# Peptides against a protein of PDB entry 8YR4: the designs that were tried, part 272

Target 1, 309 residues: chain A of PDB entry 8YR4
Amino acid sequence: PRGSPALQLVVLICLGLMGLERALNVLVPIFYRNIVNLLTEKAPWNSLAWTVTSYVFLKFLQGGGTGSTGFVSNLRTFLWIRVQQFTSRRVELLIFSHLHELSLRWHLGRRTGEVLRIADRGTSSVTGLLSYLVFNVIPTLADIIIGIIYFSMFFNAWFGLIVFLCMSLYLTLTIVVTEWRTKFRRAMNTQENATRARAVDSLLNFETVKYYNAESYEVERYREAIIKYQGLEWKSSASLVLLNQTQNLVIGLGLLAGSLLCAYFVTEQKLQVGDYVLFGTYIIQLYMPLNWFGTYYRMIQTNFIDMEN

## One batch from the design tools (peptide; made by RFdiffusion4, then SolubleMPNN)

Design b2_p30_4_s3 (from b2_p30_4, 19 letters changed)
Fold by OpenDDE base, seed 1:
Order: sequence, then C-alpha cells, then structure tokens
Structure b2_p30_4_s3 (fold): chain B 309 residues (1-309), chain A 30 residues (1-30)
Amino acid sequence: as target 1 above (309 residues)
Amino acid sequence: ELERLLEELRRRKLEELEEERRAAEEREAA
C-alpha cells in the first residue's frame, strides 16, 4: 500500500504471521510424533506432560490445519481487515473516477443500477482475487513444497517422491475437474436467470395473463423451466461430489502408499512408531486446505472473468 | 402514468432480484 507506513507495517506483520503458520505446520506433527515415541518408551510423566502441553499450545496457535480457526490465522485475518478496506476503497475510487471520465453517450445507454453493479463486481473481483492468491493459493503451495523437502531430508527420498506425485496429481486433477465443472455451473446460472426473468415477466404482465385466462399455461411453462434448472443443478452438484471424491481417492492412495512404507521401515527398526503417526498426521493436515483449492481456483477464474468485462 | 408505474415496479423488482442474488452469492462464499 503506497502512502501509509502503518499499513505497510501491518502487511509485513501479516507476512511474518504467514511464515509462522508455515513453521507451525511442520512443528505440530513433530511434537505429536514425540508424544507417541515418549508413550512407547514409557518415559517419565514430567517429560511427557511438558511435551503434551507444548503440543496443545502449538495446536491452538495453528488451528487444526484449515488455516481459519487458529489463533495466528485469526490474528492475521483481523490485522488484514484494514489492508483490505484500503485496497477496496482504492479500487472503488479508481473505478468511480474512470466512470466519470467515460462519455455521456456511454452513461445514457446504461441504467444507473447496471453501472453500480459493474463497479461493485469490479471492486469485489480485484479484492477477492488478491486475497485468495496471497492467503490461500500461495501458502498451500508453500506447505506442499516444505512437506516434500521435509520428507526427503528426514525420512527417505521415497517419501518425498510419494508426496510429490500425490500432490502433483491432486492439483492437476483439481484444475481439470474444476474447469469441467465450470461449464455446468455456467449453464445452471444461465437457466436460473432465464427462469427468474420469465417469472418476473409473467408477474408484470399479470393483467394480460388474466385477460386470456392463461394462468395454467404460465404455471406449466414455469414448471418446465424449474425442471430444466433442477436438471442442471443436479449436474453441478453431482460434479462437485465427483471432484471431492476424486480428491479423496488421490489423498487416500498417497496415504496408503506412504503408510505401508512407514510401517515397513518401523518393522525394520529404521523408524519409530511416532514417525508412522507423523506421516499420517502430516498428509491429513495437507489435505484440509487442499480440499478447498478447487473452490479457490473457481473463484479466481470467476473473478478474473468479472474483471475483464 | 401506467407505463411510468410499470417501469418503477420493474426497477424495484430488479433491485430485489439483485439483492437476493447477492445474498445467494454470500451464502455460497460462506
């Protein structure tokens, strides 16, 4: 943000908090591993209690891996409100200034409500796009890279390869299936708008409908439009379930392959029981934000289209 | 007069329709 040193400091603090979240995403599984190892070794209560208390505190800071419920995430979101408001207001003023520079002929050809809707969509689009890129997409990609590096260095290259293949396949399928779903959603929204417009036109012309005793005909036409809409809605909803199930299957296969490999190394006494639990916990932790990646990609794509219009 | 009343009713109905759309978009984003 140019012009406010206070907002620049808030952005730097938010970036520092994002770095802390990345560190917590590595530390929380490590502390959970250490608890399981201490329990297996029948360690003294004092060391176990300290490690458990430290784990619970770190877990409170992290917030379960969804990136929305942790203390650090909530503090980041709270501090970001001022930056978002500044960015929104700046975009809104730029759009408003541009609208005033446009020709009188452009304004006379459009309804004031349509102009305001274009301004609101443009502001929401830019602000939303930036927020999703900075707070959801980039952190998720960073967590994947950190995970690959961690497993490659501290376990074996095979674990890093499993995570790499699993996450690469997951991201690729998420993009491809989301682009495929976007067609069904556009068709649904177009049919919804057409059904709505028909209902409005029928109600505005109610005198003509009554004059011709055409109420039954208009109701039947509206019913047919609803049935067409529901057929498209079902395709949209079914495609969402298919996306989620495909994502779950890819993560499940990665979890299976890695868990079997961990179990094998534990039987050979190369890894501890806690390392098996760490792998499972870390993969599930990576899955939580990734489940929403398809939604974020769709929102980015929609916001980009709404900004070009 | 009747055309002006119809345009005003059409405008109010379009505004209600845009508010319901915003409320639906907010529910999908939550």
Scores: peptide ipSAE 0.005, ipTM 0.338, DockQ to the pose 0.248
Fold by OpenDDE base, seed 4:
Structure b2_p30_4_s3 (fold): chain B 309 residues (1-309), chain A 30 residues (1-30)
Amino acid sequence: as target 1 above (309 residues)
Amino acid sequence: ELERLLEELRRRKLEELEEERRAAEEREAA
């Protein structure tokens, strides 16, 4: 934001907190590994207690692996409220000024409430898009890259390759299946609007329907519209289940391959028992944000479509 | 939300019908 040094500082703090979240995503599994190794070695209580306390503190800062539930994420979200409000207000004022530059004929052809709703959707779309890109998409991609680098450097290169292939396949399938699913969702929404419009039209013409005793006919037409809607809804819902199941299978296969390889290296005494636990915990941490990636991608696409209208 | 929008649309249609009825009554009185 140009013009407020305070808001610029808040943005820098939020970026710093995002960097801290990425560091926590690496450190939390490492500390958990260290606990398992210290327990296996029967290390002194003082060293164990310090490591456990440090782990719990780091886990409190990180939260549940979704990134959004930790103390650092909550603090970031809290600080960002003022930046979002400033951005929203700026976009709203730009839209409003542009609306005032439009011809009187454009305004006379549209209801004021529709124009305001378009302005609100446009503002929400831009601010939402920026928020999703900065706080969900970029951090998730960064966590994947950091994960690949970490496993490639500190484990065998085969682990980095497994994570790379698993995450690349996951992202690719998520995009492809989400794009395929978007067609069914659009068709569903169109039929929902048509079914709603028919119900509204029938109810607005209630006197005419009653005069002709056409109530049974209108109910049957509405039933047919509902059946058509439900057929499209089923396709939309089934496509979501297929997406989720495909994602689960990819992660399951990656977890299986990596866990078997890790177990093998532990049996060869090349890795410690803690490294097996590290791999499992780290993959689960990478998975938690990715579960929402298809939703974020879809919201981004919707926001782009809503900005073009 | 749908119910509220249906109620608002019904209210507007009722207002239109009352205006049409008044305009018809004014034409019969004329």
Scores: peptide ipSAE 0.000, ipTM 0.274, DockQ to the pose 0.027
Fold by OpenDDE base, seed 5:
Structure b2_p30_4_s3 (fold): chain B 309 residues (1-309), chain A 30 residues (1-30)
Amino acid sequence: as target 1 above (309 residues)
Amino acid sequence: ELERLLEELRRRKLEELEEERRAAEEREAA
């Protein structure tokens, strides 16, 4: 943010916290491996207790699990609120200034409530897109790259290749299926808006509808619009399930291939039992942010479409 | 305040739009 050194410092702290999250994503599986190895070796209680306590502390900082955010992520989100508000206000003022620079002919040809709705969609879209790009896309890509490097250096190169192929296929299929789904979502949103507009028009003309006893006719027209909407909603929802299932299948195949290879190397005494647990834990940890990637990519596409209109 | 002013401007402009739409539908029916 130009002009506020305090907000620039907050951005730098947030970037530092993002770097710490990446370090925790590597350290937590390593400490978990070490616990499993110490348990297997029947190590002294004092060494085990220290490693477990350190792991639990790192896990508290990282968070993880469905709906659980770590302390570092919560602190980052809290500090970012002021930066987001500053960015949102700046985008809103830029859009408002640009709307005032547009020709009188553009303002006369467009319904002014539509212009404000476009402006609000535009501001929410840009702010959401920026926050998503910085806090979800870039960190997830960084975690994948760090994972590939880690497995290639500390495991056999075959593990790095499996993770690379699995994540590349996952991302490619997520993009392709999300682009395909965007057609169904656009059609659904258009029909939702048309159905809502018809309901509003019927309610605003309620006196005229009462005068002509046309209530049954308006209800039937609304039913037909709902049935048409639900047909498009079903296609959108079914395409989402197909995306999620395709993603789950790709991760499942990658986890299967890597787990079998890890088990094989443990039987050959090239890897420890803890390394098998590390691989499974790390792959599941990479999957958690990627599951949301399809939702977020869809948010980006919607936001770009809402900015072009 | 600005959000409230934008919501009030939205409401007024939605009302004006609904009036313009009624006037356009009356002109086409007519």
Scores: peptide ipSAE 0.000, ipTM 0.247, DockQ to the pose 0.033; fails the geometry check
Fold by OpenDDE base, seed 2:
Structure b2_p30_4_s3 (fold): chain B 309 residues (1-309), chain A 30 residues (1-30)
Amino acid sequence: as target 1 above (309 residues)
Amino acid sequence: ELERLLEELRRRKLEELEEERRAAEEREAA
């Protein structure tokens, strides 16, 4: 934000906290590995207790496992509220100024409530998309890259390749299936709006419907519209299940391939038992934000559609 | 007068339906 040095400092602190989250995403699995190795070696209680305490503290800072946000993420989110509010207000004022610059003919063709709704949707869409890109997409891609580098350096190039192929296939299928699903969602939303518009029109013309005793006819037309909507809703929901199952299958195959390879190397004494646990834990940590990626790519597409309208 | 009242009722019902839709969209976004 070019207008406030205080908000620029908050953005820099938030970026620093994002960097700390990336470091925690590597450190937490490492400390968990170290606990498993120390337990396997029957290490002295003092070393084990220190490592466990350090792990729990790092896990509190990171969050995750139960879907809970960590202290660092919560602090980032808290500090970002002021930046988001400033950005939202700036976008809203830009949209509002632009609406006032539009031709009188554009305003005469639209209701004031519709114009305000377009402005609110546009503001929410831009602010939501920006926040999502900065806090979810970019960090997730960074975590994947860091994961590939980490596994390639500390395990073997084969682990880095498995993670790369798994995550690339996951992202590609998520995009392709979400784009395919967007057709069903658009059709559903169009039919929902048409069904709502028909219900409103029938209720507004209530006197005319009563005059012609057409209540049963209007109810049947509304029922047909609901059935048509539900048929589109089913396609939308079924396409979401297909997306989730496809994602689950890709992660399952990647986890299987990597876990078998890790187990083999543990059997050959090239890796420790803790390294097997690290691999599984780290892959699950990479998967968690990716599961949200499908929901958010859908949100992005919705926000783009709502911004184009 | 009745047409004006019907247009005003139309406006209020459209506003209520828009508020319910916003509240539903906010509940799906939360």
Scores: peptide ipSAE 0.005, ipTM 0.347, DockQ to the pose 0.216

Design b2_p30_4_s4 (from b2_p30_4, 21 letters changed)
Fold by OpenDDE base, seed 5:
Structure b2_p30_4_s4 (fold): chain B 309 residues (1-309), chain A 30 residues (1-30)
Amino acid sequence: as target 1 above (309 residues)
Amino acid sequence: KLEEELKKKLEEQLEKIEEERREAEEREAS
């Protein structure tokens, strides 16, 4: 944000908090491993109690598991509200200025309310996209890279390779299937708009419809439009289930391969029992942000489709 | 919840936008 040193400081604090979240994502599984190892060794209660207390505190800062965001994430989100509002207002003013430059051609088309709303959709979409890229995409990619490095250095190169292949395949399939779904979503939205337009035209002309006793005809046309819409909605929803199931399968296969390999190395006494628990915990932690990735990517695509119309 | 609330706000904005688009098309047709 140019012109406000206070907002620049808030951005720097938010970036620092994002770095802290990345550190917590590594530390929480490590502390959980250490608890499992201390329990296995039947360590003294004082050492165990300190490690458990430290783990619970780190887990409170991280969040996750219960669908709750952690304290650090909540603090980041709270501080970011002012930055988002500044960015939104700036994009809104840029679009408004651009609409004023286009105004002579646009006012001749009388669509003044429609384009102002397309502009408002556009501002919300761009602001949402920027916030999503900065706070979900970049951190998730960072967590994947940190995970690959951590597993490659502290476990074995095979674990780093499994995580790399699993996450690369997950991201690639997510993009490809989501681009494929965009066609169904565009067709659904176009048919929804056409169905609503027919309902409204019929309701505005209700006197004419009533005069000609055409109520049954308009209801049947509306039913046909709804059936056509529901056929497209089903394709959109079914394609979403297919995406989610494909994602679940890729993560499941990665978890299976890595868990079997970890179990094998534990049987050979190359790894401890706690390392098996660490791997499973860490993979699940990587999956949660990636699942949100699929959701936000869908919202972004919706907003872009709604701007093209 | 936040996703549903964002989706609901997006749907409400979408619904609003279709309504003003419709009102604008109705004003152009008159």
Scores: peptide ipSAE 0.000, ipTM 0.272, DockQ to the pose 0.035; fails the geometry check
Fold by OpenDDE base, seed 4:
Structure b2_p30_4_s4 (fold): chain B 309 residues (1-309), chain A 30 residues (1-30)
Amino acid sequence: as target 1 above (309 residues)
Amino acid sequence: KLEEELKKKLEEQLEKIEEERREAEEREAS
């Protein structure tokens, strides 16, 4: 935001809070490990109580592993509202000025309200997308990189490799399957619009349809269009289930391989019991934002497809 | 929202067509 030093400061604070979330994503599993180790060693209550209290406080700041539910994320989201509003207003004013330059050519005048409503939806979508890219995609990629580095340095290179392969495969399959799904979604939306247009046309011509007693024929044509739509909808929905299941399998296999390897190293006394718990906690924590990524990549694609129509 | 607004406009148009039809049937009965 050029022109408001206050909004620039808010952006810097939000970036600082994003950095804090990344630190929390490393610290929370470490503190949880330490609790498990202290419990295993039967450590003094004072040390245990301090570590547990610190963990719970850090977990409150982090939230439920989605990042988006923690105090830090909520504070970031709250502070970002003003930046989002400024960005939205700026995009709306740019579109309005452009529409005003176009509307000086009188041909768009009757649909100005509809074009404005499409513009407002488009601006809200773009602003939402930018906010999501900055606050969910970039942080998730950062957490993956930090995770790979952490496991490679503090565990064994094999753990870093498992995380790398699992996350790379997850991201690749998410992109590939989502691009494949886009074809089904476009076909569905096109058929939905065609079915709607046919219904509107039949209803606008209702007097003519009634005069020819063609009501049953138009109903049957509409039914056929609905069946065709539902066949495309089923393909779209089934492709989503396939995406989610593929993602779940990749994470499950990564968790299995890493958990077995960690358990093996614990049995060889190369790792502590807490390190097993850390690995499982950290992998689940990495998974939670990635599940949202698949949902929002769908919203991005929806909004792009809905802007093409 | 646009679907609901279009449904509502279609319902309003259907109601208007039904009202115009009722007025036409009343004119043929009179």
Scores: peptide ipSAE 0.000, ipTM 0.271, DockQ to the pose 0.029
Fold by OpenDDE base, seed 2:
Structure b2_p30_4_s4 (fold): chain B 309 residues (1-309), chain A 30 residues (1-30)
Amino acid sequence: as target 1 above (309 residues)
Amino acid sequence: KLEEELKKKLEEQLEKIEEERREAEEREAS
């Protein structure tokens, strides 16, 4: 944010908190591993109690498991509200200024209320997209890279390869299927706008409709438009289920392959029981932000397609 | 929510137009 040193400091603090979240994403599984190993070894109560207390504290800072945001994430989100509001207002004012500079023909051809709605959707989409990219996409990519490095160094190179292949395939399929889905959503929104326009035109011309006793005809045309819309909505929703299921299968296969390999190495006494639990916990932690990725990318696409129309 | 609120405002405006029309027809009949 250019122009406010206070907001620049808040951005730096938020970036520092994001770095702390990345450290917690590594530490929490490690401490959970250590608890399982200490329980397996029947370690002294004092060592176990210290490790459990440390784990619970780190887990409180991290959050997750129940879909709850941790203390660090909540603090980051709270501090970011002012930065988001500043960015939103700046984008809104830029769009508003640009709309006033547009030709009188554009103002006459588009109802001012529809233009304002496009502007509001536009500002919300851009600010949502930027916040989403910065706080979910980039951190998730960082967590994946950190995970690959961690598993490659402390386990076997095969674990790093499984995580790499799983996450690369997940991201690639997410992009490809979501681009494919965008076509259905564009068609849906175009039909929604056409249905709305027809309803507005019928209501504005209600005197003419009443004069010709055409109410039943307009209702039937509206019903046909709704049925056509619902057919496109179904395709959009079904394509989303397909995306989610495809993502779930990729993660499931990666989890299966890695869990079997980990179990095998535990049986060969190359890894401890806690390392099996660490792997499963860490993969689930990588998956959670990626699942949010599909949700926010949907929201972004909604807002972008709602701007194009 | 915003669409429902816009629909509700449109319905309220339509009711108002229909009420104004009914009052105008009652004034012409008087």
Scores: peptide ipSAE 0.000, ipTM 0.256, DockQ to the pose 0.030
Fold by OpenDDE base, seed 1:
Structure b2_p30_4_s4 (fold): chain B 309 residues (1-309), chain A 30 residues (1-30)
Amino acid sequence: as target 1 above (309 residues)
Amino acid sequence: KLEEELKKKLEEQLEKIEEERREAEEREAS
């Protein structure tokens, strides 16, 4: 942000915390591996207890797992509130200034509520897109690259290839299936707007509807519109389940291939039992941010579709 | 959850804009 050195410092701290999250994403699986190896070797309790305590502390900093955010991520999110507010306000003021520069005919031809809705949707979309790119897309790509490098250097090159193919296929399918879903969402939103417009027109013309005793006809037309909407909503929701299941299958296949290869190398005494657990843990850790990727991409598409209408 | 909360917040803002529009139409009709 230009103009506030304090906000620039907060951005630098947030970038430093993002770097720390990347280090934790590598360290947590390594410490978990070390615990499993120490358990397998029947190591002395003191060494095991220190390694477990260190792992739990690193896991607290990282977070991850179903529904828990880590301390570092929470601290980053907290510090980012001020930067988000500054960015939102700047975009809002730019839109507002631009609206005032627009011709009087544009303001007279559009209801003030529609203009405010476009402005609010616009600010939310831009702020959401920027936050998503900085905090989810870039870090996830960095974690994938770090993962490929780590597995290629410390494991056999075949592990790096499995991770590369799995993550590339996952990202490609996520984009393609999400673009395909956009069609169903646009159709749903168009039918929702048409159903709402019909309800409003029926209510505004209630005297005419009552005069012609057409209440039953309007109710039946509204019912047909709802059924048509629900049919499109079902397609949208079913396409989401299909996306999630496709993503789960790709990760499952990558996990299967890599786990079988790890198990084989453990039987050949080239890897330890802990290295098998490391691979599984690391793939699951990569999956979690990627699952959020599909959710945020949908949110962005929603906001863009809602701005185009 | 966050998508549902954001959707709900967007729906609440849409309802508020529709209510403000209805109040504005009622003020213009008065």
Scores: peptide ipSAE 0.000, ipTM 0.269, DockQ to the pose 0.035

